Peptides against a protein of PDB entry 3OAK. Designs and how they scored, part 118

Target 1, 145 residues: chain A of PDB entry 3OAK
Amino acid sequence: DDLEQYLDEKILRLKDEMNIAAQLDIDTLNKRIETGDTSLIAMQKVKLLPKVVSVLSKANLADTILDNNLLQSVRIWLEPLPDGSLPSFEIQKSLFAALNDLPVKTEHLKESGLGRVVIFYTKSKRVEAQLARLAEKLIAEWTRP

## One batch from the design tools (peptide; made by RFdiffusion4, then SolubleMPNN)

Design b1_p28_8_s4
Fold by OpenDDE base, seed 3:
Formats: structure tokens, sequence, C-alpha cells
Structure b1_p28_8_s4 (fold): chain B 145 residues (1-145), chain A 28 residues (1-28)
């Protein structure tokens, strides 16, 4: 119906915006490594984060979020960057919190690859202990019968 | 135009997918 179409378009537009932000940050950091220009700072994901969190927190969008595989873009945002760093503490914390409130099923984890990335966060020595615990909580909830 | 934007979107997605596969293979 009209509402379903509107919500699909809204989520797909956000998904595209997230992918653009991720690619721009990757390009910025690759150029930083290539040129040595330390003034280059990747900020596109941070700038878009409030909008992403706002959408992920809305209960009426949960089905549309999951059906359109927005979690694939969430997974991309959580991946290590070209300089070997992880996304900012704020991005990790905000996304883990938002994921905790979504009715994520096994099929969504498989089609997005999010499960494997979150498991990485439970094992990585580069992740803050507080966020590693949040990642562990998510894994426990997702693997619960 | 719309067709150009769609081609750009597809190229970005393909590049990100290649990065994902390379990263996951390295992490194994």
Amino acid sequence: as target 1 above (145 residues)
Amino acid sequence: DAEEAERERRRREEELERRQEALLEKMQ
C-alpha cells in the first residue's frame, strides 16, 4: 500500500546515504595514507549518525528496516577502516544500543553478515571493554532459543 | 540523471562488497 511504499523508499534512501558516507570515509582515509596529509579526517558517518539512530529507534520502522536489509549498511559502518582503526566509540555505542531494541532474527544476521562482525567485536583487543560487553550481550540475545 | 545515479550506486555497492569479502577472509 501507500504507507508501505513510503516507508520502503525512506529506508532505501537512508541505506544509500549510509553506503555513500562509508565509501567517502574510506576514500578519505585511503587518500590520507597515500598522501600523508594528516588534515584529512573521515567525518561522513559521524555527521549522518543522528539520523541513523533516529530511524533505528522507531518501532514503526522495524519491519521495513529488517525487510530492506538496512543491517547490511550497519555492518559496513562497523567494519575496520583502511588505517586499521575501528569506527568511533560513539558510532559503536549508538549502533549497539539501537540493535539491542530491534527484533533481529537469524535470517537477518545471515543476509547482512552482521552476526560475524559483532562476534569480531567480542574478541578484538582494539575494542573498549564496555563495548565488547555490549557485543556479547547482543550475541547472547540473538542465539537465544 | 537517474540512470547515472543508479550506475554510481551500483559501483559503490560492488566496491564495498569486495572490501567486505577481503576483510572477512583476512580475519579468518
Scores: peptide ipSAE 0.256, ipTM 0.783, DockQ to the pose 0.019
Fold by OpenDDE base, seed 2:
Order: C-alpha cells, then sequence, then structure tokens
Structure b1_p28_8_s4 (fold): chain B 145 residues (1-145), chain A 28 residues (1-28)
C-alpha cells in the first residue's frame, strides 16, 4: 500500500545516504594518508548520525529497516577506517543501543554481515570496555535459544 | 575479592566464546 511504499522509499534513501557518508569519510582519510594533510577530517557519518538514530529508534520502521537490509549500512558504519581507527564513540554507542531494540534474526545477520563485525568489537583491544559490553550483549541476544 | 572477580571474568569470557562460536555457526 501507499504507506508501505513510502516507508520503503524512506529507508532506502537513508541507506543510500549512509553509504555515501561512509565512502566520503573513507575518501577523506585515504587522502589524508596519501597527502599527509592532517587538516582533513572525516565528518560525514557524524553529521548524519542523528537522522540514523531517529530512524532506527522508531518501532514502526523495524520491519522496513530489516527487510531493506539497512543493517548492511550499519555494518559499514562500524567497520574500521583506512587509518586503522574505529568510528567515534558516539557512533558505536548509538548504533549498539539501537540494535539492541531491533528484532534482529539470523537472516538479517547473514545478509548484512553485521554478526562478524559485532564479534570484532568483542575481541578488539582498541574498543572501549563499555562498548565491548554492549557488543557482547548483542551477541547474547542473537544466540538466545 | 580479587579471586572471585577473576573467576567471574573467566566465566564471562568462556560464555562469550561459546556464544561467538554459536553465532558463527549460524552464519554458515
Amino acid sequence: as target 1 above (145 residues)
Amino acid sequence: DAEEAERERRRREEELERRQEALLEKMQ
């Protein structure tokens, strides 16, 4: 129906915006590495984060989020950057919090690759303890009988 | 005490490892 179509389009637009933001940040950091220009700062994901959090927090969007594989873009946002750094603390915290409230199933983890990335956050020594605990909680929920 | 804290840490780590393996198996 009209509402379902509207919601699909909304989520797909956000998915595109997230992917673009991630790529722009990657491009910025790659250029920083290549040129040595330390004034280059990756800020696109941070700028878009409030919109992402707003969408992920809406219960009425959960099915649309999962069906359109928005979690793939969430996974992309969580991946390490070219300089070896991780996304900002706020990005990690906000995304882990939002993921905790979504009814994520195995099929969504498979198609997004999110499962392996969250496992990374439970193993990496560069991850803040608080955020590692949130990642552990997600894994616990996703492996619940 | 410190020993109990270490035992708790170890139990948490072992459980996490089991869950990680279970999740990876689901991903196959």
Scores: peptide ipSAE 0.505, ipTM 0.867, DockQ to the pose 0.868
Fold by OpenDDE base, seed 5:
Structure b1_p28_8_s4 (fold): chain B 145 residues (1-145), chain A 28 residues (1-28)
Amino acid sequence: as target 1 above (145 residues)
Amino acid sequence: DAEEAERERRRREEELERRQEALLEKMQ
């Protein structure tokens, strides 16, 4: 119906925006590596983060979020960056928090790749301990019988 | 135009999908 279509379009637009932000940050960091210009700072994801968190927190959007594989873009945002670093602490913390209340199922983890990335966060030496614990909590919730 | 924007969107998605696959391999 009209509402469903509207919500689908809303989420798909956000997904595109997230993908653009991720790509812009990747491009920025690649250029930083290429040129050595340390003044180049990747900030596009951080700028969009409040909007992402707002959408992810809406219970009425959960089905739309999951059906449109927005989690794929969440996965992308959590991926290691070209210089080997991880996304900002705030991105990690905010996304892990926002993911906690979503009714994520196995199929969503597979189609998005989010499961593997979050597992990475439970094991990485580069991840802050508190965020590794949050990642572990998510894995536990998602694998609950 | 809209068609060009759609092509750009698809190109970005394909690039990011390739990145996902590469990173998945690293994480295995």
Scores: peptide ipSAE 0.261, ipTM 0.791, DockQ to the pose 0.047
Fold by OpenDDE base, seed 4:
Structure b1_p28_8_s4 (fold): chain B 145 residues (1-145), chain A 28 residues (1-28)
Amino acid sequence: as target 1 above (145 residues)
Amino acid sequence: DAEEAERERRRREEELERRQEALLEKMQ
């Protein structure tokens, strides 16, 4: 119906915004690597983060989020960057917290690839201990029999 | 225009998809 269509469009717009932010940050960091200009700072995801968290936290959007594979963009945001770094502590913390409240199922993990990335966070030496614990909690919930 | 925007969205999605594939290879 009209509401469902509106919600789909809202989520798809956010998905696109997230992808744009990711691409812009990737471009910034690639240019930083190429030029050595350390003044180039990737800030697009950080700027958009509050909006992403707000949407992910809305119970009435859960089905729309999952049905439209917004988790694919969440996965993209969690991926290592061109310089080998991970997204900021705040991005990781905020996304892991938001994911904890979503009714994520196996099918969503498959179509987004999110599970594999979060597993990476449980194993990485570069991840803050408290975030690794959050990642472990997510994996435990998602793999619950 | 809308057509150009759609082409750009597809291009971006394809590029990000390639990154995902590359990451998967690195993680293996």
Scores: peptide ipSAE 0.260, ipTM 0.785, DockQ to the pose 0.019

## One batch from the design tools (peptide; made by RFdiffusion4, then SolubleMPNN)

Design b1_p29_1_s1
Fold by OpenDDE base, seed 3:
Structure b1_p29_1_s1 (fold): chain B 145 residues (1-145), chain A 29 residues (1-29)
Amino acid sequence: as target 1 above (145 residues)
Amino acid sequence: VEELLELLKLSEEELEKLLKEEREEEKKK
């Protein structure tokens, strides 16, 4: 129906915006590495974060979020950056909080690749302890019999 | 679930390598 189409389009637009923001930050950091210009700062994801959090927090959008594989973009946002660093603490914290409230199923994990990155966060020594514990909680929930 | 269980056996370095390879493949598409 009209509402369903509207919500799908809204989520797909956000997905595109997230992917663009991630790629722009990657491009910025790659250029920083190649040129040595330390004035280059990747800020696109941080700028978009409030909008992402707003959408992910809406219970009425959960089905639309999962059906349109927005979790793929969430995965991309959580992946290590070209310089080997992780996304900002605030990005990690916000996304893990949002993931904790979503009814994520196995099929969503497979189509998005989210499981791989979350497991990485359970292993990485670069991750803050509190976020590593959140990642562990998610993995435990997703691997329940 | 089975994939997640297998991934849990990997080290941080191995997982990071997988993520990097995945990103490279996606970029080629």
Scores: peptide ipSAE 0.649, ipTM 0.938, DockQ to the pose 0.860
Fold by OpenDDE base, seed 2:
Structure b1_p29_1_s1 (fold): chain B 145 residues (1-145), chain A 29 residues (1-29)
Amino acid sequence: as target 1 above (145 residues)
Amino acid sequence: VEELLELLKLSEEELEKLLKEEREEEKKK
């Protein structure tokens, strides 16, 4: 199917872009730590966030998103940064909102590692209460009998 | 589900360590 193939390619391109953005931000922060140059700001994920949110919010892309393991990139975006900080509040809020609307199954959690990071957000003292609650909600849903 | 249940038993520090180790392993691939 032409449309299906087009959608797969679109999601895979986004996945690659997300991974690149994450790595660039990590590189920036590592350099900041090494050089002490406080003018170095990691903004690649923030710049790409609107595109990510747009894709994740489309119901007709849910299967394509899950089948192509885009959640792996979502996991990467949520992970702690080299300086120990978490991604921006906006990134967290947007991604957790999107995750709440996706029909995520156990198989998707395993192949993406998303479960690990979401559980982290239920435990972390660095997370805003409202987002911790969202993380808890997701875990509760994913651990249902 | 089983993995999630086991992970729920871990502390913040233990989970963060796991995430870090996972990232390091992925970079080696």
Scores: peptide ipSAE 0.648, ipTM 0.938, DockQ to the pose 0.898
Fold by OpenDDE base, seed 4:
Structure b1_p29_1_s1 (fold): chain B 145 residues (1-145), chain A 29 residues (1-29)
Amino acid sequence: as target 1 above (145 residues)
Amino acid sequence: VEELLELLKLSEEELEKLLKEEREEEKKK
């Protein structure tokens, strides 16, 4: 199926872009820590966020997203940064909103490791209350018998 | 589901450590 192949390739490209963006931001922050250069700002994820949100919000891409383990990249984007901080509030908000609308199953959580990160957000004191509640909602849904 | 339930028993610090370890493991692949 041409469409299926196109969608797979699209998601896989985005996945790569997300992973690259995450690593670039990590590298930037590590360099910031090493050099003390406060002018170094990690913005690669923020720059790519609109594209990520656009893809994650499309219902017709849900299966492709899940089948290609894009959630692994979502997990990576949500992980704590080298300086111990979390990704920007906007990134968190956007991703949790998107996750709330995806038909995530246990198998997807296992292959992506997303569950571990989301649980972290239910525990973290660094997370805004509204996002912690979203994380809690997701965990509740994913832990249903 | 079982894994998630077990993870819920962990503290913020323990979870963060787990995430860090996972990240390091992925880097080595």
Scores: peptide ipSAE 0.651, ipTM 0.938, DockQ to the pose 0.958
Fold by OpenDDE base, seed 1:
Formats: sequence, structure tokens, C-alpha cells
Structure b1_p29_1_s1 (fold): chain B 145 residues (1-145), chain A 29 residues (1-29)
Amino acid sequence: as target 1 above (145 residues)
Amino acid sequence: VEELLELLKLSEEELEKLLKEEREEEKKK
């Protein structure tokens, strides 16, 4: 199916872009730590966020997103940074909102490791209360009988 | 589901360590 192949390639390209953005931000922050140059700002994920949100919000892409393990990249984007900080509030808010509308199954959680990071957000004192509540909602949905 | 239930028993620090270890392991692959 030509359409399916096109969608797969689209998602895989985005996944790669997300992974690159995450690594570039990590590299920037590591350099900031090493050099003490506080002018170094990690902005790659923020720049790519609109594209990520656009894709994640498309109902017709849900299967492709899940089948290609894009959630692994979502997990990576949500993980704590080298300096111990969390990604920007906007990234957190946008991704949790998107996750709420995806038909995430147990197999996707295992493959991506997403469950681990979301549980972290339910525990972390660094997370805004409103986002912690969203994380809790997701965990409740994923752990229900 | 079982894994999630077990993870809920961990502290923030334990979870963060777990995430960090997983990230490092992925980089090696």
C-alpha cells in the first residue's frame, strides 16, 4: 500500500528528527556544564515541537505512530536532562495532551519505555501540578483492569 | 500493567536513575 508506506516513512523521518533534536540539546547542555557558558541554550526540541504536535494530533496517523514506536522518541523527549532539569513546560504539556488522545496499549508501553517516564512525572516534585495530574490520569488508564 | 504497578512503588530518585541507566544503555547499542 503506497499510502501506508508513505506514512511509515513520514513517521520514521520524524522519529529520527526527534532523536537528533534530543541529542543536540543534550550536547548543548553538557557543553554548558563543562564550560560554564550559561549563554548556551538548548532549543532544538522546542523548535521541532510544533511539527511533533501536529503529527501526534492526527487520528489517521495513530496506527503508524504506534507501529513505528514513535513513543520511544516521545519518552526520550520527556526524560530528565543532564543538568537534572526537565524539558520545557510547553514540551511536557503538549506531549501529555497528545498521549491522552492516543490508543496506547501495553505492548506500546513496553516497546517504548513510556510508562517509566510517565510514572516519574507522577512522582517528581519538579513537575507542575497540572502536568502531574495528567500523568496520573494516563497511569490510571494504563493500569486499569 | 504489572511492570507499571511495580514501578509505582519506586521513588522519584529511583525512577530517575532507572531512566538514566536506560538512556545510557540505548546509546551503547
Scores: peptide ipSAE 0.652, ipTM 0.938, DockQ to the pose 0.954

Design b1_p29_1_s3
Fold by OpenDDE base, seed 2:
Structure b1_p29_1_s3 (fold): chain B 145 residues (1-145), chain A 29 residues (1-29)
Amino acid sequence: as target 1 above (145 residues)
Amino acid sequence: VDELLELLGKSEEELLEMLREEREKEEKE
């Protein structure tokens, strides 16, 4: 199936781009810490966010997204940064909104590690209340009998 | 589901440390 193959490749490319963006931002932040150069700003994820949101919002891509473990990259983007800080509010908001509309199953949580990060957001005092509530909602859904 | 339920009992600090350890593990692979 040509269409399915095309969609798989598209998602896998995005997954790779997301991972690269995350690593570049981490590298930037680590360099900032090591050198003390406060002019170094991590912006790779922010730059890629619109594309990520666009893909995650497509209902017809849900199966492809889940089957190719794009949620692993979503997890990576949500993880605390090297200095313990969180990704930008916009990234958090966009990704949690997208997650709320995806039919995430237990198997997807296991292979992506997403559940671990989302639970962190339910506990963190640094998370905005509205996002903490979304995190709690997701966990409730994922732990439902 | 079982893992999530277990993690719900952990503190923010414990979860943060867990995430850091997992990141380090992934970086080595």
Scores: peptide ipSAE 0.622, ipTM 0.929, DockQ to the pose 0.940
Fold by OpenDDE base, seed 4:
Parts: structure tokens; C-alpha cells; sequence
Structure b1_p29_1_s3 (fold): chain B 145 residues (1-145), chain A 29 residues (1-29)
């Protein structure tokens, strides 16, 4: 099916772009720490965020998103950075909102590792209360019988 | 689901370390 192939390719391209953005931001932050140049700002994920949100919000892409394990890239974006810092509040808010509307199943959690990261957000004292509560809501949904 | 239930009993620090280890594993692959 031409449409299905097109959608798969679209999601896989986005997945690649997300992974690249995450790595570039990590590289920037590491360089900032190494050089002490505080003018270095990691902005690749923020720049790509609108595109990510646009894709994740489309109901007709849900199956394609889940089948291609885009949640792995979502997990990567939510993970604490090597220095222990968290992604921007906007990234957290946008991704958690998107996750709330996806029909995530156990199999998707296993293949993406997303559950581990979301549980971290339920425990972290550095996360805004509203997002911690949303993380708790997701975990409750994903652990229901 | 079983894994998530087990992780609920872990502290922020334990989970952070777990995530770091997983990242290192993925980078090595």
C-alpha cells in the first residue's frame, strides 16, 4: 500500500531526526561543560519540537507511530541528560500531553523503554508538579489489569 | 506491567542510574 509506505517512511524519517537532534544537544551541552562557554545553548530538540508535536497529535498516525517504535525517540527526548539535567519544560509538557492521547500498550512500553523514563518523572523532585502528576496518571493507566 | 510495578519501588537516584546504564548500553551497540 502506497499510503502505508509513505506514512512509515515519514515516521522513520522523523524518528531519525529526533535521534539526531537529541545527540546534537548532548554534544552541545558536553562542549559547554568542557569549554566553559556558557553561550553554547542546546536548541536542536526545541527547534524540532513543533514537527514532533504535529505528528504525535494526528490520530491517523497512531498505528504508524506505535508500529515504528517512535516512542523510543520520545523516550530519548525525555531522558535525563548526561549531566543529570532534564529537557526543557516545553518539551516535557508537549510530549506528556501527546503520550496521554496515544493508545500505548505493554508491548510498546517494552520495545521503547518509555515506562522506565516516565516512572523517573514520578519520582524526580526537579519536575514540575503538574507534569509529575501527569506522569503518575500515565503509569496508572499502563499498570492497570 | 511487571517491570513497571517493580520500578515503582525505586528511588529517583536508582532510576537515574538505571537510565544512564541503559543509555551507555545503547551507545555501545
Amino acid sequence: as target 1 above (145 residues)
Amino acid sequence: VDELLELLGKSEEELLEMLREEREKEEKE
Scores: peptide ipSAE 0.625, ipTM 0.930, DockQ to the pose 0.944
Fold by OpenDDE base, seed 1:
Structure b1_p29_1_s3 (fold): chain B 145 residues (1-145), chain A 29 residues (1-29)
Amino acid sequence: as target 1 above (145 residues)
Amino acid sequence: VDELLELLGKSEEELLEMLREEREKEEKE
């Protein structure tokens, strides 16, 4: 209906904004590598994070989020950056918290690729212990028979 | 589920490389 269509469009717009933010940060970091200018800081995702968290935390948007594969953009935000670094702690913390409350199913993991990234976080020595535990919890839930 | 179980056997470095390759693939599409 009209409301469902509105919500779909809202989520798709956010998805696009997230993808743009991720690309802009990548561009910034690549330029930093190329020029050696350490003053270049990637801030686009951080700036958009409050909006992302707000949307992901709304139970009434869960189906819309999952149906429109917003988790693909979440995956992109969690992926290692060109310089090998990870996204900010706040981004990690916020997204893992949000993922913990979403009814993620196997089909969503397949279409988003999210599972691969979360497993990485269970293995990475660069991840804070509290987030590693959350990642482990998610993987345990997603691998249950 | 099967894929996740397989990935659990991989090291951080292997997973990192996998993610890099997948990102590069997506950028070319």
Scores: peptide ipSAE 0.624, ipTM 0.931, DockQ to the pose 0.943
Fold by OpenDDE base, seed 3:
Structure b1_p29_1_s3 (fold): chain B 145 residues (1-145), chain A 29 residues (1-29)
Amino acid sequence: as target 1 above (145 residues)
Amino acid sequence: VDELLELLGKSEEELLEMLREEREKEEKE
């Protein structure tokens, strides 16, 4: 199916872009620490966020998103940075909102590792209360018998 | 689900360290 192939390629390209953005931001952060250059700001994820949100919000892409393990990249974006800091509030808010509307199954959680990160957000005192509550909601849904 | 239930018993610090270790492993692969 040509359409399926097109959608798969679209999601896989986004997945790659997300992974690159995450790594570039980490590199920027590490370089800032190493050099002391405070002008170095990690902005790659923020720049790509609108595109990510646009894709994640499309109902017709849900199956393609899940089948291609885009949630792995979502997990990567949500993970604490090497210095222990968290991604921007806007990134957190946008991704959690998107996750709330996706039909995530156990198999998707396993292959992406997303569950482990979301649990972290339920525990972290550095997370805004509204997002911690949303994380708890997701975990409750994903752990239903 | 089983893993998630187990992780619910972990502290923030334990989970953070776990995530760091996993990242390091992935970088070495």
Scores: peptide ipSAE 0.624, ipTM 0.930, DockQ to the pose 0.905

Design b1_p29_2_s1 (from b1_p29_2, 13 letters changed)
Fold by OpenDDE base, seed 5:
Structure b1_p29_2_s1 (fold): chain B 145 residues (1-145), chain A 29 residues (1-29)
Amino acid sequence: as target 1 above (145 residues)
Amino acid sequence: SEEDEEFWREMREEGEELAREAEEKYKKF
């Protein structure tokens, strides 16, 4: 219906914005690595984070979020950066909190690639303990019969 | 399902590899 279409479009727009923000930050970081210019700071994801959190926190958008594979963009935001570093703690914390409240199924993990990345957070030595525990909790929930 | 079990086995392996790769990169930079 009209509302469903509107919500789909809203989520797809956010998905696009998230992907753009991620790419811009990657470009910034790559340039920083190449040039050594320490004044180059990647901030596009941080700027967009409040909007992402707002959308992900709405229970009535869960189906729309999952059906439109917004989790792919969440995965992109959580992936290690070009230099192997992690996205900011705030991004990690916010996204994992949001994931904890979504009815994620195996099919969503397959189409988004998110499963691999969350497992990464259970293995990385540079992830804060609280987030590693949350990542492990998510994996346990997603893999249970 | 059997398919899901295979998927998670693969994801576990890939996630571990991603961790190794990220750590390797982090040491290089």
Scores: peptide ipSAE 0.640, ipTM 0.934, DockQ to the pose 0.925
Fold by OpenDDE base, seed 2:
Structure b1_p29_2_s1 (fold): chain B 145 residues (1-145), chain A 29 residues (1-29)
Amino acid sequence: as target 1 above (145 residues)
Amino acid sequence: SEEDEEFWREMREEGEELAREAEEKYKKF
């Protein structure tokens, strides 16, 4: 219906915005690596984060979020950066919190690639302990029969 | 399901590899 279409379009627009933000940050970091200009700071994801959190926190959007594979963009935001560093702690914390409240199923993990990345967070030595534990919790829940 | 179990085995391997790769890059830069 009209509402469903509106919600789909809303999520797809956010998905696009997230992907653009991620790419711009990657471009910034790659340029920083190339030029050595330490004044180049990747800030696009951080700027968009409040909007992302707002959408992910809405219970009435859960199905739309999952059906439109917004988790793919969440995965992209959580992936290690070109220099092997991680996204900001705030991004990690916010996204993992949001994931904890979504009814994520194996099929969503397959189509988004999110499973691999969350497992990464259980293995990385540079992840804050509290987030590593949350990642472990998510994996345990998602693998539960 | 067995398919899901296979998926998760694969994901664990890939996640571990991603961790190794990221660490290698982090040490490089």
Scores: peptide ipSAE 0.640, ipTM 0.934, DockQ to the pose 0.920
Fold by OpenDDE base, seed 4:
Structure b1_p29_2_s1 (fold): chain B 145 residues (1-145), chain A 29 residues (1-29)
Amino acid sequence: as target 1 above (145 residues)
Amino acid sequence: SEEDEEFWREMREEGEELAREAEEKYKKF
């Protein structure tokens, strides 16, 4: 219906914005690595984060989020950066909190690649303990028979 | 299902590898 279409378009626009933000930050970081210009700061994801959190926190958008594979963009935002560093703590915290409230199914994990990345957060030595525990919780829930 | 079990076994291996790779990169830079 009209509302469903509107919501789909809204989520798809956000998905695009998230992907663009991620790529811009990657470009910034790669340039910093290449040039040594330490003034180059990747801020695009952080700037967009409030909007992402607002959407992901809406229970009534859960189906739309999952159906449009927004989790793929969430996965992209959580992936290690070019230098092996992690996204900002705030990004990690916000996204994992949102994931904890979404009815994620195996099919969504398969199509988004999110499972591998969340497992990464259970293995990394540089992840804050609270987020590592949350990642473990998510994996445990998603792997339940 | 068996398919799901295989999926998660693979994901665990890949996630662990991703962690190793990220750590190696982090130490390099």
Scores: peptide ipSAE 0.641, ipTM 0.935, DockQ to the pose 0.936
Fold by OpenDDE base, seed 1:
Structure b1_p29_2_s1 (fold): chain B 145 residues (1-145), chain A 29 residues (1-29)
Amino acid sequence: as target 1 above (145 residues)
Amino acid sequence: SEEDEEFWREMREEGEELAREAEEKYKKF
């Protein structure tokens, strides 16, 4: 119906915005690596984060989020950056909190690649302990029979 | 299921590899 179509379009627009933000930040970081200009700061994801959190936290959007594979963009935002650094603590904290409230199924993990990245957060020694524990909690929940 | 178990074994291996790669890059830069 009209509402369903509106919600799909809303999520797909956000997905596009997230992907653009991620690429712009990657471009900024690659330029910083190439030029040595430490004043170049990747800020696009941080700027968009409030909108992402707002959408991910809405229970009535859960099906739309999962059906449109928004988790692929969440995965992209959580991936280590070209220099091996991690996204900001705020991005990690906000996204893991949001994931904790979504009814994520194995099929969504397969189509998004999110499982691999969350496992990464359970293995990385540079992740804050509280977020590593949350990542472990998510993996435990997703692997339940 | 067996399929899901295989998926998670693969994801474990890939996640660990991603962690190693990220650490190597972080040391390099």
Scores: peptide ipSAE 0.637, ipTM 0.934, DockQ to the pose 0.924

Design b1_p29_2_s2 (from b1_p29_2, 12 letters changed)
Fold by OpenDDE base, seed 2:
Structure b1_p29_2_s2 (fold): chain B 145 residues (1-145), chain A 29 residues (1-29)
Amino acid sequence: as target 1 above (145 residues)
Amino acid sequence: SKELEELWRKMEEEGLKLAEEAEKKYKEF
């Protein structure tokens, strides 16, 4: 219906915005590495984060979020950066919290690639302990029969 | 199912590999 279509378009627009933000931050970081200009700061994801969290937290959007594979963009935001560093602590914490409230199924993890990335957070030695625990909790929940 | 088990095995393997690769790339400046 009209509402469903509206919500689909809203989520797809956000998905695109998230992907653009991620790429812009990567470009900034790569430029920083190339030039040594430490004044270059990647801020696009952080600026968009409140909107992302707001959308992910809406129960009435859960089906739309999952059906449109918004988790692919969430995965992209959580992936390690070109220099091997991690996304900001706030991004990690906010996204893990949001994921905990979504009815994520194995099929969503497969189509988004989110599964391997969350597992990454359980294996990385540079992840903050509290976030590693959150990642472990998610994996435990998702692997339940 | 066997298919589900294999999927999770693969995700585990890939997640570990991703962690190893990220560690190799990371440098403290």
Scores: peptide ipSAE 0.648, ipTM 0.925, DockQ to the pose 0.805
Fold by OpenDDE base, seed 3:
Structure b1_p29_2_s2 (fold): chain B 145 residues (1-145), chain A 29 residues (1-29)
Amino acid sequence: as target 1 above (145 residues)
Amino acid sequence: SKELEELWRKMEEEGLKLAEEAEKKYKEF
């Protein structure tokens, strides 16, 4: 129906915005590595984060979020950066909190690639302890029968 | 199921590999 189509379009637009933000930040960081110019700062994801959190927190959008594979964009935002560093603490914390409230199933993890990335956060020695615990909690919940 | 077990095994393997690769790239200075 009209409402369903509207919600799908809304999520797909956000998905596109998230992907663009991630790529722009990667481009900035790659240029920083290539040139050594430490004044280059990746800020696109941080700027968009409030909107992402707002959408992910809406219970009435959960089905639309999962059906349109928005978790693929969430995965992209959580992946290690080109220099091996991690996304900002706030991005990690906000996204893990949002994931905790979504009815994520194995099929969503498979189609988005989010599973291996969250597992990464349980293995990395550079992840803050509180976020590693959140990642472990998510994995435990997702592997439940 | 065997299929689900294999899927999670693969996710864990890839997650660990991702961690190793990220650590290899990371510089402290």
Scores: peptide ipSAE 0.658, ipTM 0.928, DockQ to the pose 0.805
Fold by OpenDDE base, seed 4:
Structure b1_p29_2_s2 (fold): chain B 145 residues (1-145), chain A 29 residues (1-29)
Amino acid sequence: as target 1 above (145 residues)
Amino acid sequence: SKELEELWRKMEEEGLKLAEEAEKKYKEF
């Protein structure tokens, strides 16, 4: 119906925005490394983060979020960068918090690739302890029978 | 199920691999 279509389009637009933000930040970081210009700061994800969190936190959007595989974009935001660095602490914290409130199922983890990335956060030596614990909590919840 | 167990095993393996790869790439200087 009209409402479902509207919500689907909203989520799909957000996915696109998130993917663009991620790529722009990667480009910025790569340019910073290449040129040594320390004034180059990757800020696109940070700018978009409040909108992402707002959407992810709305219970009435849960089905739309999961059905449209928004978690794929969440995965992209959480992936280690090409240089092995991690997204900002704030991004990690916000996304893990948001994920904790979503009814994520194994099928969503499979289609988004989010599962292996969250597991990564339980294995990485550079993840902050509090965030590693959040990642572990998520995995524990998702692996429940 | 066996299929589900295999899926999680694979995710675990891939997550660990991702961590190892990221660590190899990362430079502190």
Scores: peptide ipSAE 0.651, ipTM 0.925, DockQ to the pose 0.806
Fold by OpenDDE base, seed 1:
Structure b1_p29_2_s2 (fold): chain B 145 residues (1-145), chain A 29 residues (1-29)
Amino acid sequence: as target 1 above (145 residues)
Amino acid sequence: SKELEELWRKMEEEGLKLAEEAEKKYKEF
């Protein structure tokens, strides 16, 4: 119906915005690596984060989020950066919190690639202990029947 | 199911590999 279509379009627009933000940040970081210009700061994801969190936190959007594979963009935001560093602490914390409230199923993890990335956060030596525990909690919940 | 177990095994393997690759790329200095 009209509402469902509206919600789909809303999520797909956000998905596109997230992907653009991620790419712009990658471009910034790559340029920083190439030039050594430490004044280059990647901030596009951080700027968009409040909007992402707002959408992910709404229970009435859960089906739309999952059906449109918004988790793929969440996965992209969580992936390690070109220099091997991690997204900001705030991004990690906010996204893990939001994921905890979504009815994520194995099929969503498969189609988004989110599963391996969250597992990454349980294996990485550079992840803060607090966030590693959140990642472990998610994995434990997702592996339950 | 066996299929589900294999999927999670693959995710585990890929997640570990991703961590190893990120570590190789990262430079402290």
Scores: peptide ipSAE 0.660, ipTM 0.928, DockQ to the pose 0.792

